# Peptides against a protein of PDB entry 7BBL: the designs that were tried, part 74

Target 1, 86 residues: chain A of PDB entry 7BBL
Amino acid sequence: IAQESLESQEQRARAALRERYLRSLLAMVGHQVSFTLHEGVRVAAHFGATDLDVANFYVSQLQTPIGVQAEALLRCSDIISYTFKP

## One batch from the design tools (peptide; made by RFdiffusion4, then SolubleMPNN)

Design b2_p22_3_s2 (from b2_p22_3, 7 letters changed)
Fold by OpenDDE base, seed 1:
Structure b2_p22_3_s2 (fold): chain B 86 residues (1-86), chain A 22 residues (1-22)
Amino acid sequence: as target 1 above (86 residues)
Amino acid sequence: LEAELEAIRAAVGPRPEAQLPA
């Protein structure tokens, strides 16, 4: 019986993580999400959608220390983590 | 606070209907 290569195993692992990530995005829809940004900044917003390459989050009711923005884009690359209640 | 504001400015883009600076 053939053994799966290490590269193949890593590929499957990455694919699994990617799938989990994408599923989390689906779960976020319609929920308020707490985003952790750099410098200890945390903002809350309702998740709406993302672009195809998941470069930006389209959110609403973005709560920041400088006010609330009805609609905004969050750059995913600047998001350290996020949490929400499904 | 200044660093915090910069982090927000970096992460938060314009409204979806707005054009990004190019």
Scores: peptide ipSAE 0.386, ipTM 0.753, DockQ to the pose 0.096
Fold by OpenDDE base, seed 4:
Structure b2_p22_3_s2 (fold): chain B 86 residues (1-86), chain A 22 residues (1-22)
Amino acid sequence: as target 1 above (86 residues)
Amino acid sequence: LEAELEAIRAAVGPRPEAQLPA
């Protein structure tokens, strides 16, 4: 019996996680999402879409302590976590 | 407050209709 390499196992695991992540993005479309940023900042916005490399979130009605921005780009690398109700 | 504002400025990019600096 052939045993797949550790590298192959990890590759499949990464692929599965990536797929789940992308599916979660699809589930977020049109929903208000609560984002936790650095320095304890929490903002809320309606999720619209991402770019192809998922570097930015295109959102609307971004609620921040300094006001509401109708449309904005959120850099994914600056997001610590987020929650939403499917 | 300065730190919180900086975090927002760092995370929030220009509006989609705005042109990025070249």
Scores: peptide ipSAE 0.385, ipTM 0.752, DockQ to the pose 0.074
Fold by OpenDDE base, seed 2:
Structure b2_p22_3_s2 (fold): chain B 86 residues (1-86), chain A 22 residues (1-22)
Amino acid sequence: as target 1 above (86 residues)
Amino acid sequence: LEAELEAIRAAVGPRPEAQLPA
């Protein structure tokens, strides 16, 4: 039997992680999410949607240390992690 | 606080009504 190459295995692993990530985005819709940013900053917001390349999160009721922003865009590249209750 | 505010400014973009460069 043919053995799958290391590159192929890594590709499948990346695909699995990508799928899991996308599923989490779907699950976030309409829920309040806690986002961890750089410098120990944590914000909370209601997740609305993302753009096609998943570069930005469209959120509402963004709670920051300096106040609440009704609507905002969050750069995904600046988000370290996030948590939410499904 | 300065660094924290900068992190927020970096991560938070304009409101959806404000169109971003495409």
Scores: peptide ipSAE 0.387, ipTM 0.754, DockQ to the pose 0.074
Fold by OpenDDE base, seed 3:
Structure b2_p22_3_s2 (fold): chain B 86 residues (1-86), chain A 22 residues (1-22)
Amino acid sequence: as target 1 above (86 residues)
Amino acid sequence: LEAELEAIRAAVGPRPEAQLPA
């Protein structure tokens, strides 16, 4: 019986994770999201959209320790994690 | 505080109404 290679299995796994990630981006639209940044910083903002290459998050009502920014752009590469209620 | 602020400054880019460099 033909067996899928380990590399192929890993590829499918990565694809599944990527799909889950992209679906989460769609799910968070319009919701308040808590973002964990470096240095233990956590901010909250309403998620609007991302770039086509998912390089930036376009958000509103960004809550930071120094105040609220009506609209902002978050660099995805600087985001460690995020959580939200679907 | 300074480190935390720097992290925010690094992560928070220009407002959507602003022209992005890329």
Scores: peptide ipSAE 0.386, ipTM 0.755, DockQ to the pose 0.095

Design b2_p22_3_s3 (from b2_p22_3, 7 letters changed)
Fold by OpenDDE base, seed 5:
Structure b2_p22_3_s3 (fold): chain B 86 residues (1-86), chain A 22 residues (1-22)
Amino acid sequence: as target 1 above (86 residues)
Amino acid sequence: LEAELRAIRAAVGPRPEAVLPA
């Protein structure tokens, strides 16, 4: 029986991950999210929206070690990981 | 602490501003 090539399998895997990521963004709306940044920094903020074109998260009530920022942008490229309760 | 602050400054952008349509 025909077997899908490794290349096409990888393509499907990337597509699946992308879909999961996008669905995650939708699920984050209105929820507090914990973000892990470089140097072991962890911040929490309420997710508002994303600017997919420039890869920014628009958040509110950003809790950082140096205080709380009512509204802020988080650059996705500097985010290692994030967790939230849907 | 300095490294942590640098990481925060690198990741956190300016406060959102209202954008008027062109």
Scores: peptide ipSAE 0.394, ipTM 0.774, DockQ to the pose 0.078
Fold by OpenDDE base, seed 2:
Structure b2_p22_3_s3 (fold): chain B 86 residues (1-86), chain A 22 residues (1-22)
Amino acid sequence: as target 1 above (86 residues)
Amino acid sequence: LEAELRAIRAAVGPRPEAVLPA
C-alpha cells in the first residue's frame, strides 16, 4: 500500500487542529470562559461572537482585576489560553 | 500591577456596534 507523504500528513494534522479550534469557538457561545493573558493575568467573560478571521472575541461581563466591563473586545493575539465548561 | 494593567489594556478594547456571531 502507498504511504501518505509527510507533507500530506502534516496538512491533515493542521486541518484537524483548526477544525477543533473552530468547533471550540462554536461551543463557547453563551458560556463563561476563563482567559489567560500575558503577565499572568486571568479574566473571565461570556463569549458572544468573533470576527470571520478570528482576530477578536466579542464578550460580555468581562471580569478583570480592576472591575467588570459590560461589553468588551478581546484581541486573540494577546490570549495565551482559555478554558470553559461546555 | 503596572505590567498587569498593560496586559489588560493591550488585550481589551471596547466592543463595536456591529458584531458577527460565531
Scores: peptide ipSAE 0.396, ipTM 0.795, DockQ to the pose 0.092
Fold by OpenDDE base, seed 4:
Structure b2_p22_3_s3 (fold): chain B 86 residues (1-86), chain A 22 residues (1-22)
Amino acid sequence: as target 1 above (86 residues)
Amino acid sequence: LEAELRAIRAAVGPRPEAVLPA
């Protein structure tokens, strides 16, 4: 039996994690999500959509310390973590 | 507060037209 290279194993692992991540995004649609940003900032918003490269989250009813934004774009690179209730 | 506001302004922008529904 052939042994997969370490690089090939890692590639499969990354692919599996990516698929899991994308499926998680699908599960978020329409739900309120709590986002943790830098500097300890936490915001909440309803998740609507993303773009093809998942560079941005398109959300609604974004609750921030300085007010509510009806529709907003969240840059994924600035999101540390998020949680939601399925 | 300034740092927190900067973080919000960095992460948040107006919603563009083109979206891919998930």
Scores: peptide ipSAE 0.395, ipTM 0.796, DockQ to the pose 0.102
Fold by OpenDDE base, seed 3:
Structure b2_p22_3_s3 (fold): chain B 86 residues (1-86), chain A 22 residues (1-22)
Amino acid sequence: as target 1 above (86 residues)
Amino acid sequence: LEAELRAIRAAVGPRPEAVLPA
């Protein structure tokens, strides 16, 4: 019986994890998300979309300590973590 | 305070531009 190579198995595993992540982003659409940034900063915003390479989060109603920004771009590389209610 | 504001400025980019439907 032909056996799939380890490399191929790992590739499928990575693809599966990537798919799960992307589906999670889809589930986030339209919901208010709490983002934790550096220096203990926490902001909330409604998630809209991401770049194809998931470099940025396009959000609306970004709540910051100094006010609300109607629309904004959050750099994924600067986000420590986030939570939301699906 | 200033460190917090710096963190926000670093993470928040320019507002997204309008994209026409394809």
Scores: peptide ipSAE 0.397, ipTM 0.781, DockQ to the pose 0.077

Design b2_p22_3_s4 (from b2_p22_3, 6 letters changed)
Fold by OpenDDE base, seed 4:
Order: structure tokens, then sequence, then C-alpha cells
Structure b2_p22_3_s4 (fold): chain B 86 residues (1-86), chain A 22 residues (1-22)
């Protein structure tokens, strides 16, 4: 039997992680999400949507140390991690 | 504190109304 190469295994792993990521975005809709940014900053917001290339998160009721912003964009490239209750 | 505020300013922007989902 043919052995799957390491490169092929890595490709499948990346595809699986991408699918799980996209599914998590769908699950976040309508929920409050906690986001971890750089410098130890943690904010919370209600997730609405992303743009088509997933460059920005469209959120509402963004809670920051300096106040609440009713409507905001979060740049995905500056988000380290997030968590939410499904 | 200044670094923390800079991280927020870098990551957060105003949501454009023209791009809001229905």
Amino acid sequence: as target 1 above (86 residues)
Amino acid sequence: LEEELEAIRAAVGERPEAQLPS
C-alpha cells in the first residue's frame, strides 16, 4: 500500500484547521465573544459577521478598558485568540 | 498602559454603515 507523504498529511491538517476555524465563525454569530489582543489586552463584544476575506470582524457592544463602543471593526490580524459559549 | 492603549487603537476601528450586514 502507498504511504501518505508528510507534506500530504500537513496539507490535510491545514485544511481541517481551516474548516474548524470557519465553522467557529458561524457559531459565534449572535454571541458575546472574548478577544485577546496584544500586550495582554482582553476585550468582549457581540459578534455579527466578517468580510468575505475574513480580514475584519464586525462587532457590537465592544467593551474595552476605556469604555464601550456600540459598533466597531476588529482587525483579525491583531487578534491572538478568542473564546465564547456556544 | 500606553502599550495597552496602542494595541486597542491598532486592532479597533469604526464600523462603516455602508458595509453593515442586513
Scores: peptide ipSAE 0.378, ipTM 0.749, DockQ to the pose 0.092
Fold by OpenDDE base, seed 5:
Structure b2_p22_3_s4 (fold): chain B 86 residues (1-86), chain A 22 residues (1-22)
Amino acid sequence: as target 1 above (86 residues)
Amino acid sequence: LEEELEAIRAAVGERPEAQLPS
């Protein structure tokens, strides 16, 4: 068996991370998720779905410091991290 | 506070039923 190159190893690592990420999205469906945004802002919302390119999160009952929004879009590029209980 | 509000405005887009800007 030929030795896998460093580039190939990196490619597999990226693919594995992508798969894990996508699986996490499925796990979040119907659950409340805590999102950390810039400037230390934290919001919570029920995750619904994402668009095809995973550019936006479609959420409901978005709790922000300025109120609750029944339905909203969260820009994934502005999300630093998120946590949820499966 | 203003920075925090700006962060929210940047991250939170229009409602799903709304027409998203191009």
Scores: peptide ipSAE 0.377, ipTM 0.745, DockQ to the pose 0.095
Fold by OpenDDE base, seed 3:
Structure b2_p22_3_s4 (fold): chain B 86 residues (1-86), chain A 22 residues (1-22)
Amino acid sequence: as target 1 above (86 residues)
Amino acid sequence: LEEELEAIRAAVGERPEAQLPS
């Protein structure tokens, strides 16, 4: 039988991680999400959607140390991690 | 605090019009 190369295995792994990420975005819709930003900042917001290229998160009721923003856009590149309860 | 606020300002922008998933 054919032996799958290491490169091919890594490619499948990357694809699987990407798919898991995208599915997590779908699962987040309508839920409050805790976002970890740089400098140890954590904010919470209700997740709405993303751009098709997943450049931005469209959220509502964004809770920050200086108040609540009704609607906001979060740059995905500035998000270190996020957690939510499905 | 200033660094934390800068991180928020960098990450947060105004939300443009967008269609939400059903």
Scores: peptide ipSAE 0.381, ipTM 0.750, DockQ to the pose 0.080
Fold by OpenDDE base, seed 2:
Structure b2_p22_3_s4 (fold): chain B 86 residues (1-86), chain A 22 residues (1-22)
Amino acid sequence: as target 1 above (86 residues)
Amino acid sequence: LEEELEAIRAAVGERPEAQLPS
């Protein structure tokens, strides 16, 4: 049996991580999520959805150090990590 | 503080005009 190429293995690994990521987004829907941003900033918000290319998170009740924003877009590229209770 | 505010400004975009999909 021929061994799968390294490139193919990496491709499958990336696909698996992408799937896990997308499933986490689905699990976040309707939940309050804690987001870690750059410079040690942490915000909390209720996750609504993402756009089709997952460039932005659509959230509500965004709690920031300077106040609460009823509705907001979060740039996914600026999110380091997030946690939530499923 | 300025760096923290900049991080928030960078991450937070314009308010959505449309209702979130349900």
Scores: peptide ipSAE 0.381, ipTM 0.752, DockQ to the pose 0.082

Design b2_p22_4_s2 (from b2_p22_4, 7 letters changed)
Fold by OpenDDE base, seed 1:
Structure b2_p22_4_s2 (fold): chain B 86 residues (1-86), chain A 22 residues (1-22)
Amino acid sequence: as target 1 above (86 residues)
Amino acid sequence: SLALRIEELEARLEEVRAAFLA
């Protein structure tokens, strides 16, 4: 009986998660996203793009505690979580 | 296929990045 190996099943599962992630990024384009950063800092910005490997977030109109930045780069390591409304 | 769909999504997002940085 031919059956898919456990490793192959896990590989497909990872690929499925990758697809879901990429689709969510595409859905974020042009939308405002709320980011939770370290030290309890929360910011909002319009999603522009990302690096697919490092997951840097290129954003615009970043609202920070001290003002608004027209354009900014948010590193994945700085982000705890994020949410957006489709 | 799943692999092909991933490639297409990555290509779209790469275009988005290129356009944003232009």
Scores: peptide ipSAE 0.670, ipTM 0.940, DockQ to the pose 0.864
Fold by OpenDDE base, seed 2:
Structure b2_p22_4_s2 (fold): chain B 86 residues (1-86), chain A 22 residues (1-22)
Amino acid sequence: as target 1 above (86 residues)
Amino acid sequence: SLALRIEELEARLEEVRAAFLA
């Protein structure tokens, strides 16, 4: 039996993380998500969808410090982190 | 397989995106 190469092991690890990420996205559907943005800004919104390649977040009922937006787009580059309860 | 599961998940998320933007 041959040992799996380091490169192959890394590929499987990346794939495993990808699956975990995608499953978490599906779990967010229909739930409110808390987003941490730059400069300490925190917002909450109901998850709508994402672009799998650019990872833009399409959301609804975005609660910001100055009001609520019915629908909005959060760019991946603006998001530091996010949390939600499944 | 892992690859197949990823493809299925991406397909589901694409459907979600399409429905949301429709």
Scores: peptide ipSAE 0.670, ipTM 0.940, DockQ to the pose 0.856
Fold by OpenDDE base, seed 5:
Structure b2_p22_4_s2 (fold): chain B 86 residues (1-86), chain A 22 residues (1-22)
Amino acid sequence: as target 1 above (86 residues)
Amino acid sequence: SLALRIEELEARLEEVRAAFLA
C-alpha cells in the first residue's frame, strides 16, 4: 500500500490544529480573556462567541485603557495574542 | 473521524454565537 503523500500528511496536521483551536474556543466560553492588540494595547473581556471563518471575537465587558464597553467586536486582524484561564 | 469532530465543534460554536447575538 502506497505511503500517504506529503500533501495528505500536511492536510491531516492542519485538521488536527483546527480541532485543537475549536476546542480552545469552547473552553473560553464564560471566561475572561486578556487580549494584546497593536501598539501594545491590552484589554480584557468576557468571551461571548466567534465567527469561525473570520475569527471575529464577540465579547462583553470589554475593559480598555479609556473605558468599559458592555459589548464589543474584536477583529482577528487587530489581535496579536490572547490568554485565558480555563 | 477528525473531520466529523471538527464539524461537531463548529456546530456547537455556531450555537454559542447565535445565543450570544440573540
Scores: peptide ipSAE 0.670, ipTM 0.940, DockQ to the pose 0.835
Fold by OpenDDE base, seed 3:
Structure b2_p22_4_s2 (fold): chain B 86 residues (1-86), chain A 22 residues (1-22)
Amino acid sequence: as target 1 above (86 residues)
Amino acid sequence: SLALRIEELEARLEEVRAAFLA
């Protein structure tokens, strides 16, 4: 009986996760997202775009304690987690 | 296929990025 190699199985698993990730990004486009940053800082912004490789988040209407920034860049390294309503 | 779906998704997101930054 023919069996898929371990390498192939892992490849498919990674691909499946990648698809889920990309679909979630598309679902975020134009929606407000809540970002949790370091030191307990939480901000909200509208998702505009992202770099697929580095996952830099290009956002608009970034709400911070000191005001609203029309456009901003949130580096992946700055983000602990995020939530949004599809 | 899964691979083709991923490529399509990435293409869509690249277009979104390009439009956003234009």
Scores: peptide ipSAE 0.670, ipTM 0.940, DockQ to the pose 0.862

Design b2_p22_4_s4 (from b2_p22_4 with A2L A7R E8R H16V K17R)
Fold by OpenDDE base, seed 5:
Structure b2_p22_4_s4 (fold): chain B 86 residues (1-86), chain A 22 residues (1-22)
Amino acid sequence: as target 1 above (86 residues)
Amino acid sequence: SLAERIRRLEAELEAVRAAFLA
């Protein structure tokens, strides 16, 4: 058969990255995650869920420099990076 | 397929979201 077009190859590559991303989110369920926000603010929270399109993070027991929030929503646009231990 | 796996993962994560927000 004919070779896959460049566009098709790019689509498969994006899909592969999407799968990896989704699997990482699933692996985060039930774990504490460390978030780096703007201005060097670092917080820790237990991962609850995310919106798949906007990548909003729904978390619990959010530890911030000014206190602990039982539940919170972190916008993707506010997150610089995050890390967790599977 | 890759597409099917993505759909299943999204469904699982949607269920997680629904349960968390319930």
Scores: peptide ipSAE 0.662, ipTM 0.939, DockQ to the pose 0.876
Fold by OpenDDE base, seed 3:
Structure b2_p22_4_s4 (fold): chain B 86 residues (1-86), chain A 22 residues (1-22)
Amino acid sequence: as target 1 above (86 residues)
Amino acid sequence: SLAERIRRLEAELEAVRAAFLA
């Protein structure tokens, strides 16, 4: 009986996670997203776009504790987590 | 296939990015 190698299983797992991630990004289009940043800072912004490799988030109407930015760039390294209403 | 679905998703998101930055 043929058996899939461990490496092949891991590749399929990574691919499955990639698809899930991409679908979640697509679902964010046209929605406001809540981002949790370092030191517990939380901001909200409308999703605009993202880089597939660098994972930069291009957003609009970014609400911060000190004001609102019409457009902004959030780097993946700055983000702890995010959530949105699909 | 899974690979084909990933490629299509990436193409869609790239189009979204292009439109946003235009």
Scores: peptide ipSAE 0.664, ipTM 0.939, DockQ to the pose 0.864
Fold by OpenDDE base, seed 4:
Structure b2_p22_4_s4 (fold): chain B 86 residues (1-86), chain A 22 residues (1-22)
Amino acid sequence: as target 1 above (86 residues)
Amino acid sequence: SLAERIRRLEAELEAVRAAFLA
């Protein structure tokens, strides 16, 4: 019986994760997202867009512990995790 | 296909980015 190679399985797994990630980004459009940053800092912002290659997040109405920024850029290296309600 | 779905999603998100930055 022919079996898919390990390399092919890994390629499919990476592609599946990419699709899930992209679908999640699309679902975020127009919604407020909660971001967890380093040192336990949590912020909320409305999703605007992303750079698909670098995963920079362009957001609006960023709520920080010290105030609100109308527009902001969140680098992927600053983000530990995020959650939202679709 | 999975590859085609990915390309379509990326195109949609690029359009979102273009609209946001316009």
Scores: peptide ipSAE 0.664, ipTM 0.939, DockQ to the pose 0.841
Fold by OpenDDE base, seed 2:
Structure b2_p22_4_s4 (fold): chain B 86 residues (1-86), chain A 22 residues (1-22)
Amino acid sequence: as target 1 above (86 residues)
Amino acid sequence: SLAERIRRLEAELEAVRAAFLA
């Protein structure tokens, strides 16, 4: 009967987005991910892990235009977007 | 609940991180 407050609605919406985000991260485990960085740079790497708060991406076999890095850290501030195939 | 699902997901991802960095 009572209508949910606007603040509560926003909180629930944020939580829903958080769940979706976390599920996508979990789905990346064991898969190659394509990252779009600044200046049009695109790289591919195998997902290793991420910081839930800072959102740093720990990856392996990072393929860059000039070579491959066995292990690397991608800062969230450097990432514009990413995509992967579940 | 949604909150519980989020907590479980975070726990799983934290375990993944711990294992990766070990």
Scores: peptide ipSAE 0.664, ipTM 0.939, DockQ to the pose 0.857

Design b2_p22_5_s1 (from b2_p22_5, 9 letters changed)
Fold by OpenDDE base, seed 3:
Structure b2_p22_5_s1 (fold): chain B 86 residues (1-86), chain A 22 residues (1-22)
Amino acid sequence: as target 1 above (86 residues)
Amino acid sequence: SAVAELEARLRAIRAEFLAAHA
């Protein structure tokens, strides 16, 4: 019987990872998210939306070590990881 | 596809968000 090629398997794997990422974005909409940035800096903010192509994060009530910003933009390249309560 | 549908939903959310904050 015909078997799925390695390339096809890799395509499915990439699609699965992308889907997981997108579902996480949907799950955090409207929720407070904790972001881990460079040099161990951690901030918290309410997630609003993202630019899926450039991956900009539009957030509100950004809590930083120096203060709170009502609205802010976080670049995906600045983010190491994030956690949130769905 | 699932990915395309998810992206469409998120694009709609972005549009609504920007409209509400503009």
Scores: peptide ipSAE 0.605, ipTM 0.913, DockQ to the pose 0.864
Fold by OpenDDE base, seed 1:
Structure b2_p22_5_s1 (fold): chain B 86 residues (1-86), chain A 22 residues (1-22)
Amino acid sequence: as target 1 above (86 residues)
Amino acid sequence: SAVAELEARLRAIRAEFLAAHA
């Protein structure tokens, strides 16, 4: 009996992770999200949209330790983790 | 695929967002 190739299994695994990520992004739309950035910096902002290829996050009302930015662009590379209420 | 559909939805959301903030 033939078994799925290792490459195929890995591809499905990657696809599953991607799907999970994308679903989380979709759930974030219109909600406030708490982001943990480098060096323990934590910010909160309303999620607006994202660039899937470049992984930019367009947010509003970004609350930072030193003030609030009405509109801001966050880089995925700057984000360690995030939490939100879907 | 599920991934393709999700990406399409998110691209549409981005387009709407950018249009609203242009």
Scores: peptide ipSAE 0.611, ipTM 0.915, DockQ to the pose 0.918
Fold by OpenDDE base, seed 5:
Structure b2_p22_5_s1 (fold): chain B 86 residues (1-86), chain A 22 residues (1-22)
Amino acid sequence: as target 1 above (86 residues)
Amino acid sequence: SAVAELEARLRAIRAEFLAAHA
């Protein structure tokens, strides 16, 4: 059988990571998610939806250090990490 | 592919969300 090229292996790895990410997004729909932002800022919000290309996060009940916003938009570029309970 | 299917599901969720929050 033919050997898989290095590029093909990398492609499969990227696809696997993308799949894991997308499954994570599906799992958090409607759930409260804790986001760690820049400079150690932490917020919590209910995940509503996301733009897959730009990766904007549409959330509700955003709890910030200053207050709560009923609805908000988070930029993926501003998110360091997130955690949630499925 | 698995990725394509997942993206389609998420796009549908986004569409529904935006419609509900228009």
Scores: peptide ipSAE 0.612, ipTM 0.915, DockQ to the pose 0.863
Fold by OpenDDE base, seed 2:
Structure b2_p22_5_s1 (fold): chain B 86 residues (1-86), chain A 22 residues (1-22)
Amino acid sequence: as target 1 above (86 residues)
Amino acid sequence: SAVAELEARLRAIRAEFLAAHA
């Protein structure tokens, strides 16, 4: 019986995770998103777009503990997780 | 592939965003 190699299984798993991530990005376009950053810092912002190659998040109305920034750029490396209502 | 299609859509959205905010 032919079996899929371990390498192939891992590749499919990676692809599935990538697809899930990308679908979440599409779903949040134009919506307010809550971002969890390092050290428990949480911010909210309206999602505009992403740079997939550099992993930048272009957002607006970024609500921080200090105040609101009209336009901002978030780096993927600073983001632990995010949540939003589709 | 599904991934390629999704990335293409997101690239288009980014292009529109940057154009609107230029």
Scores: peptide ipSAE 0.609, ipTM 0.914, DockQ to the pose 0.843

